Peptides against a protein of PDB entry 6RGO. Designs and how they scored, part 115

Target 1, 392 residues: chain A of PDB entry 6RGO
Amino acid sequence: MALKLLGFNQDATCFSVISSNKGVTIYNCDPFGKCFELEKSTSNDEELDFLVEMLFSTSLIAVVDKTIGASKRKKLKIVNTKRKATICELTFPHEIMDVIMNRKIICVVLKSDQIFVYDISCMKLLRTIDVRGEKLKSTSKFRNSEAVGDIGVRVSLSTDNNSILCYSSYSKSDKENAPLNDIVVFDALKCIQINVLPAVHQSNIVCIACSPDGMLMATASEKGTIIRVFKTIDTENDEPILVNEFRRGSRPSRISEMKFNHDNTLLACVGESDTIHIFALPVTTTEADANEDDTLQQSSHSLSSSINGLQYISKGLANRFGKIIVSKIPTQSQQRHVAYIKIPENAKYRIGFPKDTTNTIHICGEDGNYLVYSIPRNEVGPCTLVKSNTFD

## One batch from the design tools (peptide; made by RFdiffusion4, then SolubleMPNN)

Design b2_p8_5_s3 (from b2_p8_5, 4 letters changed)
Fold by OpenDDE base, seed 1:
Structure b2_p8_5_s3 (fold): chain B 392 residues (1-392), chain A 8 residues (1-8)
Amino acid sequence: as target 1 above (392 residues)
Amino acid sequence: DELLELLK
């Protein structure tokens, strides 16, 4: 049977798959088992394609039937899994490309590069973001993106109630073919743009991950060799704060998904490569409670080794094209993974971090494997397999 | 609102 992975929910308690014979199945991770099935509506041998987003462990799912020939690619269904009933249906002017949600917000991404932001509690439209319309009134030649079906607006939403939305936008370059290499940070509840990160990569952004608290964002381009982590809200002198620059590899490979763990200490990435990479984020110890106590005067003459601060003269070659965020991080300072998982070649995998175990990662494959790995803390190395289950 | 009940 051909399986297609839809992914984990926000807390990795469930994952969704398409089975060519059964339709959509949602699995619970612990105890492992089927928790919901959506039957195939057609007897046709057509390759099934769906978007399914589950809201945590709730009975709410968003479903889009994307099957070729289906007139349903523009329809979002909100389904109560306990009742097995559609409770809301929305129709959009264009094909739905992505759906993301938290307990407050649902965002719908269209093939038109529009993002529709809804209050999930009542399905009231809060905002329509037109990512193309922020470009000047230059002739809307619809890119006949027949062949370039893979480059569109990417989105990520914080899993908390603050509902920080990060999305890719087109650079302000006068070129007709401006890349999707800007990031906009948007408060989805207040409907306010809070930050803009210009030209975070040289090519189109293909993957974005927001941290659970919305304070961090990871980005990857089409090359997938470098992952950049930024602060979402905070700025330094009106410039974006680059927190980390990670090197996944030397060879180009598309990253399909990235996830932060729940305490922002780890970032995982998966894609077309045989390896899931896990990176460590620096814990910002807030220097809070250094208590007052011990006065002991010991006069140790710390030798002031004069580390000559090499003033890197930033020759700002302000070329007339928009400020590319030139990585201030030297290529030698690019961090590698701290842990990894080897996956079967040509198997697509999805990743999720559970809330209760910050050093555990859940993965599932189109090979029918659901795997739980322990992440090493004290050494750089492979993750240890803790639990294995199979699904069909 | 049935949607609000599913969020609980």
Scores: peptide ipSAE 0.083, ipTM 0.860, DockQ to the pose 0.859
Fold by OpenDDE base, seed 5:
Structure b2_p8_5_s3 (fold): chain B 392 residues (1-392), chain A 8 residues (1-8)
Amino acid sequence: as target 1 above (392 residues)
Amino acid sequence: DELLELLK
């Protein structure tokens, strides 16, 4: 049977899948088992497609039926999983491309490059963000999205109550073919733009991850060779702060998902490659006052790998077109993964970080495997498989 | 409001 992965919830306590015979199924991770099923409404042998956004382990889900031929691609349903009932239905002017939420906000991304921001508590519209802006409305021949690959507005939302929304935007070039290579940081509660990161990649951004606290953002382009991590809110001399530049690989490969762990110490990425990569972020040790004199001489040979302080070469190179391009960190200072997981070739996987175990990663595959891995702390190497389950 | 009940 063909499985299609939808993803993990915000804290990796549940994941959702589309089963060809059953429709949408939600699994609990621990104890492992089915917790919800939405039956297939159509008798047709059409390939099922859905968006499902979960709100942690709550009974609230957002559902969009994206099945081909279905007139439902513009409808968002809010469903109570305990009652198996639709409690709210919204209809949009355009096809829904993505839905993301936390305990405060639902963001709905449309094929029109619009983001609708709602207060989840009452489904009140707070803001409509038009990513194309007013000037591009006149020339918006809908890119026939059938021929130009899945290049649209990408979004990520912090899982906390601060509700920091990061989205890809068109660069201010007067060119009809401006890339989606800018990032806007937006307070979704106050409906205020906080920051703009110009030209964070040379090509369109295809993956964004916000940290749980909204303080960090990871970005990847269509090339998927380099991942950049920025501060979201903080700036240095009105310029974006590049925290890290990670090298996933030398060959182009699409990154489908990235996630931070709950303490912002790890960033994982997955996509079309045979490898999940896990990167270590620099822990800003706030020097807590180490005043307590406790003389325990345990001669742990801390391999102080002198991570030579990456001098923040924030020098934006203005290219010949006056665009600020985020300076590439020299290829020699590009960090590699600290850990990895090998996955089957061409298997689509999703990733999640559990809240309580910052060195554990949950993964699930369209091969029907749910796997829990331990991430090595003190060495560069493979993750260790801790638990495995299968699902249909 | 059923939405507010699911958020508690």
Scores: peptide ipSAE 0.102, ipTM 0.862, DockQ to the pose 0.890
Fold by OpenDDE base, seed 3:
Structure b2_p8_5_s3 (fold): chain B 392 residues (1-392), chain A 8 residues (1-8)
Amino acid sequence: as target 1 above (392 residues)
Amino acid sequence: DELLELLK
């Protein structure tokens, strides 16, 4: 059967798939098994297309049926999985491109480059974000180019209650074809813009990940060769907003998903390549508890030498041109993966980090494999397969 | 509200 992966929930306790015969199926990871099925609304042999976002292990899912006609693609359904009932239905002016949620908010991304922010508790609209703004409305002919993969606004949301929303925005260049290469950091609860990261890549951003706590954000462009990690908030200590730059590879390859683990020590990426890459993040030791355990200091010194290359950004140019966040980091300071997983060629995979095991990653494939891997701590190498299951 | 019950 043709499977289409929708992905893991926020804590990787469940994952969602589209089965051509059944419609939407949600699997529990442990114990492994089906926990919910949503039947297809039509008997036709039409290719099923859905958006499904699950709220953790709750009975709340958001569903968009994209299979049939332009009208259904504009409808968001909130479904109670225990009752198998639609409890809320919203209709949007444009096609829904993405839906993300946490325990506080739902964000709905439209093909119009609008983000609708809702309070999940009552489905009250908190904010409509127009990413194009007023100036770009005149020149943006709807890209009728079916052929170039639909470059739209990308979003990521913190899984915590702070509800930090990161989204791609158009650069302020007066060019008719401004790239989606800026990032906006937004407090979705307060409806306040926290930060703007201009020109974080040379081309459109196609993947964003927010850390669970909303303190970090990862970005990748259409090239998918470089991943950048930023602080979401400016710290008082003049610390660089750009924390890490990772090299996924030398060849262009689209990154489809990135995720942080729950303690912000790892960043994983997956996409069109045969390899899931896992990168180590520097642990921000808060200075407070540095007093007792002398012994672990030796291993951290080798990684710190690579970061010292960032200090030579001459203070002088920063004053006249707004925060140039992305100086040319020397290609030598680009860190590689610390761990990897080989996946079948042409199989789409999704990734998730479980909350309780910081060195474990869950993956699932359109090949019908659900796999659990252990991530090596002390060496650069392959992940070890711990558990495997199949689904249909 | 039924939505708040689903958040539990």
Scores: peptide ipSAE 0.122, ipTM 0.871, DockQ to the pose 0.857
Fold by OpenDDE base, seed 2:
Structure b2_p8_5_s3 (fold): chain B 392 residues (1-392), chain A 8 residues (1-8)
Amino acid sequence: as target 1 above (392 residues)
Amino acid sequence: DELLELLK
């Protein structure tokens, strides 16, 4: 059967798949098994396409039937999985490209480069963000930029209640083909723009990950060679704070998904490459609790010595045109992965970090494998397979 | 509100 991965929920307790014969299936990770199934609405031999976002381990899912020919590509359904009932249905003016949620907010991304922000508790519209309209206010020319294929607004939402929304925006370049290489940080609850990170990549941003607490954001461009991690809210001299720059590889390869672990110590990425990369983030030890004398001198000293090379080169080269170009971290100071997982070539995988085990990663493949890996703490190397299950 | 019940 052809499987299509929809991904993990926010805490990696469940994952969703499309089966060409069954429709949508949601699996529990532990204990492993089917928890929900959404039957095909059509008997047609059309390739099934869905968006399905599950709200943690709750009975709330958001569903979009993206199947070709269906007028349903503009419809968001909120479904109670316990009752097997649609509790809300919204129709949008354009095709739904993405849906993201937490316990407070649901964001709907349209093909029109609009983001609709809702209070999930009552499905009240809080804000419509018109990413294209913001560009048009800056650039007087109404070109129908035909959305060139897969390039659209990307979004990520914090999994906490602060509901920090990060989205890609068009740079304020007078060029008709301005790339989606700016990031806007938005408080989705208050409907306030918090920050703008201009020109974080040279090309369109194709992947964004917000940390669970909304304090960090990872970005990748179409090249997928460099991942940048920024602070979302904090600024230094009104400039964006670049925390890390990671090198995934030397060869261009699209990154499809990135995720932080629950404590912001790890960033994983997956995409078109044969390798899931896991990067270590420097733990910002808040200097405050240095006073408690407790003698557990355990050998954590060895990993800190390799991190000391992060000279904060906060030298914003203010180029003569007032564009903050994120200073390229010298290629020698680009951090590599601390861990990796080899995956089958051409297999699409999705990643998730469980909340309770910061050194564990869940992965699932369109090959029908659900795999749990342990991430090494003290050495650079392969992850260890801890558990495997298969699904169909 | 049925949506609020799903969040519990």
Scores: peptide ipSAE 0.110, ipTM 0.866, DockQ to the pose 0.867

Design b2_p8_5_s4 (from b2_p8_5, 4 letters changed)
Fold by OpenDDE base, seed 5:
Structure b2_p8_5_s4 (fold): chain B 392 residues (1-392), chain A 8 residues (1-8)
Amino acid sequence: as target 1 above (392 residues)
Amino acid sequence: SELNELLS
């Protein structure tokens, strides 16, 4: 049967799938098993499509029926999975493209490039962000609804209570076809813009990941060859801080998902390639004042010595239009993965980092595999398979 | 509210 992956929840304790015969199923990771099922309401042989966002391991889910021909693509349902009951239903003016949440905020992304920000506790609208708002003053040309290819506003939300929202925005170029290559950082609780990262890629941003604490953001363009990691809030001389530039590969390949682990030491990416890549982030050693004398000379040859090449390339190249383009790190200074997982070339996979084990990754495939891998420490190499389960 | 009970 065709499976479609919806992905893991915020702490990788559950994942959601669409089964062609059953509808939406949520699996628990440990113990492995079905924890919720939403039956298909229609006998039609239509390809099922849904958005399902789960709030951690709670009984709260957000559901959107995106099935072709369904009049429900504009409806968000908040469901209690224990009661199998709809708590709230919201209707939007446009099709829902994405839904993200944490314990404070739910964000709804529309095909209109609008982001609706709600207080999840009462479903009160806090803000409508119009990502097109600056362009709508100049060109009333609606992108023909058919030519809105897979290039829309991308969003990521911190999983903590600070509720840092990162979203892709249109560059302020007077060009009708300005790319979605700016990032806005937004405090979703206070409803204020806190930072703008201009031209972080040359082409449209197709994937964004916010760190759990909201302090870091990873971005990838349509090319998917380079991943950039920025600070979200901190700036240096009013310029964006580029922390890392990772090379996924030399060949273009779309990245579908990126995630940080819970301590911001690892960044994983997955997409159309046969390989999940895991990158190491520089650990800021907080100098704990190790005043205590205990002489245990265990020569942990920390891999710290080779990372001295983090030249803070603050030099934004002003393009011919006076816009700061984030300088590319020289190709020789581009970091590679520290770990990898091989996956079937034709299988879509999703990734999750469990909270309890920072060196473990959960993956699930449209091939019906749920896999737990251990990430190697202190060496570059393949991840080790620890546990496997199958689902249908 | 039922939402607050699920968020607590």
Scores: peptide ipSAE 0.415, ipTM 0.949, DockQ to the pose 0.763
Fold by OpenDDE base, seed 2:
Structure b2_p8_5_s4 (fold): chain B 392 residues (1-392), chain A 8 residues (1-8)
Amino acid sequence: as target 1 above (392 residues)
Amino acid sequence: SELNELLS
């Protein structure tokens, strides 16, 4: 049977899959098993496509039937899984491309490059962000640039109550084909733009991950060779703070998903490559009180990764066209993965970090494997398989 | 609302 992965929920306690014969199934990770099924409404041989976003371990899901020929591609259903009932249905002017949520906010991304921000508690519209309309206000030319292909607005939302929304935006270049290479940081609750990170990549951004607390953001372009991590809110001299630059690989490969762990110590990425990469983030040691207890000199040689490479985004000379080139961290200072998982070639995988175990990663594949890996702490190497289950 | 009961 063809499986299509929808992904993990925010805390990796559940994952969602599409089965061609069954429709949507949600699995619980521990204990492993089916927790919800949405039956296929149509007997047609049409390839099933759905968006399903689950709110943590709650009975709340957002569902979009994206199946071809269905007028439902513009409909968001909020479903109570315990009651198997639709709570509300919203219809949008355009096809729904993505749905993300936390305990406060639901964001709906449309094919029109619009983001609809709702208060999840009442489904009240808080904001419509028109990413294309902002571009058109900056660029006088009404080109129906049908974004030819899979390039659209990307979004990520913090899983906390601060509800930091990061989204890709068009650069202010007078070029008709301005890339989606800016990031906007938005307070989704207050409906205020907090920050703008211009030209964070040279090409369109295809993957964004916000940290659970909304303080960090990871970005990857169509090339998928470099991952950049920025502070979301904090700026230095009104300039974006680049925290890390990671090298996934030398060969171009699309990154489909990135996730931070719950304590912002790890960033994982997955995509078209045979490898899930896990990167270590610098632990911001809060200078907690250095005062008191002398005793336990267990010389944990903290790999003081000499993070001397906080290169200031030096104002490279303002050549007349204000290309804020994010200063390329020298290729020598690009951090590699600290851990990896090998996955089957041509199998799409999704990733999730469980809340309670910061050194554990959950993965699931379109091959029907759900796998739990332990991440090594003190060495660079493969993750260790801890648990495996299969699903159909 | 039923939404508030699911979010509590």
Scores: peptide ipSAE 0.414, ipTM 0.949, DockQ to the pose 0.875
Fold by OpenDDE base, seed 3:
Structure b2_p8_5_s4 (fold): chain B 392 residues (1-392), chain A 8 residues (1-8)
Amino acid sequence: as target 1 above (392 residues)
Amino acid sequence: SELNELLS
């Protein structure tokens, strides 16, 4: 049977799949088993396509039937899985491209490059963000975006209650073909723009991940060779917004998903390549008031010394060109993965980090494999398989 | 609301 992966929930306790014969199935990770099934509404041999977002381990899911020929591509259903009942149905003016949620907010991304932000508790619209309207204030020409099928607004939402929304926006270039290579950081609760990160890649952004706490954001372009990690908020201390640059590979390959672990120590990426890459993030020890005493001089040779080369961009020219956030980081400063998982070639995988085990990763494949890996802490190498299950 | 019961 053909399986299509929808992904993990926010805490990797469940994952969702489309079965061509059954419809949507949700699996529990531990104990492993089916926890919900949504039957196929159509008897036709049409290729099923759905968006399904689950709210953690709750009985709340958002569902969009994206099946070809279905008039339902503009409909969001909020479903109670325990009751098997639709709670709410919303209809949008355009096709739904993506849905993201946390305990406070639902964001709905449309093919029109609009983001609808809702209060999840009452399904009230808080904000409509018009990413094209922001572009039109800079560029008078509507691009008839009918032709470039796969390039749309990308979004990520923090899993915490701060509800930091990161989305891709069009660069302020007079060129008719302005790429989606800016990032906007948005407080979805207050409906306030926090930051704008201009030109974070040379090409369109195709993948974004927000950290659980909303303090970090990772981005990848269509090239998928470089992953950049940014602070979402400007700190008063003139600290660089760009905190990491990772090299996934030298060959272009699409990244489909990125995830931070729960404590922001790891970033994983998956896509069209045979390899899931896991990168270590520097622990920003906020020096909380650790009182005086224990002198254990563990000689942590601080890798801090090599980043000092970025200081010499002369203060003078910075005033007219908006903050060039992407200085040419020397190719030598591009960190590699600390861990990896080999996956079958041409198998689509999804990734999730469980909340309780920061060094564990959950993965699932369209090959019907659900796999749990242990991530090495003290060495660069392969992850160790801990548990495997199969699903149909 | 049923939504609030699922969010708790």
Scores: peptide ipSAE 0.413, ipTM 0.949, DockQ to the pose 0.861
Fold by OpenDDE base, seed 1:
Structure b2_p8_5_s4 (fold): chain B 392 residues (1-392), chain A 8 residues (1-8)
Amino acid sequence: as target 1 above (392 residues)
Amino acid sequence: SELNELLS
C-alpha cells in the first residue's frame, strides 16, 4: 500500500501517516499501536494528501485535506480525536501549506506567504504576518508563484509556552528575485518581532527548526550541505550569533526535517539522502547556577569540540551606493555528525526526539517501519537499533 | 470551551 508520512508530534509519543485505503492514521509509539483513524470521506481514486498536526499526546489535532480537486485545501479543522468530532473549522483565502502548534499558539502558513497566528484556546486571530507585504515595500517584483511551486515560507515554533516563531523572509536585496534567505524571530504571544537574521544562506531556506525552549534555531538551504545554528533572541553588538556550522555532506541533498532534542544537546536532520545525521551542540551553561559549591565531579567528558569562538554575522556593509553586500558569513570550522542512521534509498523518513530519553531518537518510514535508536554518547558512529515495529 | 478542556 502507498504510505505517506505526516510526521511525529512535538514529544515523539505519536506519529501520523496517510494510508491510500484508510485515510489518516495516528500511531502511539509506546505501547505501539493505532490510537486514532480518520476514514477516507471520498471513494475517489485521487492520491490522498493531508496536513495533520497533533498537540503532544492530547486528543487535539489540526487537519487539512490537501487532496487535489478537494475544495478543502483552504479549510483547517480542529478535531477532538476522543469524540471524533470537529470543534472548529476555519476557511482561509489561500491554500494551507503548513500548520504548526504548541499549548498556546497555532500558526497557519498559506500559499500567499501569509502566516496567521491564533490563540489556540479560543481560535482568536492574534496576527497576520504578510511576508510578501514586507517585500513589496522593497522594489522587488512578486515571485511569479507559478515558477517554483516548492519554495515557500518555512516556519518553526518553540514547543514551550514562550511560543518563539521563526520564519523565512525575503532579503531586502535590490534583485528582482530576492531569495527567502532571511529569518525573522517573532514572539507569537506578544506579536512582536524580536530579531532579524539577514542572509543566513546564499539560496532559499527550505528547512527551519526551533529548539523546544526557543533559544536556538537551525537552518538549511536548498543545497542542504551546511546547517547553521543561531541564537534566536540573543544578539552581540546588534549582530546575529552563529553558534554552530555543521556539514551534512559534500553533495547537494534536500533536508526535509530537522529537530533538536529536549535539552538542546543534539540536532538531527533527515531528507532525500540515505542517512539521518545527528550533530552535537555545545551545552550552553546558563551562568545563573554558578553559586552553589556542590562538588559533583560529573566527569563531563567535554567532547572538547573546540568552541571555536562565536562568530558574528556582520551586517552587510551598506556600501556608499546603497547596495546591501551580502556579507559572507565567515565559515566557522564545519563540524561533522557525531552519530548517524542508514535508511533505505528513496524511502522518506521522519524524525522525533522523545522528551524523557535525550539520547534516543524515533524514526518512521514510508516503508512502514517505526524504529527506535540509541545515540552513542562518547564515540562517533552508527546509532544502535533498540526497538522496531511495522505499520500498514 | 471544549478547546480549553483539551489544553488543561
Scores: peptide ipSAE 0.420, ipTM 0.950, DockQ to the pose 0.884

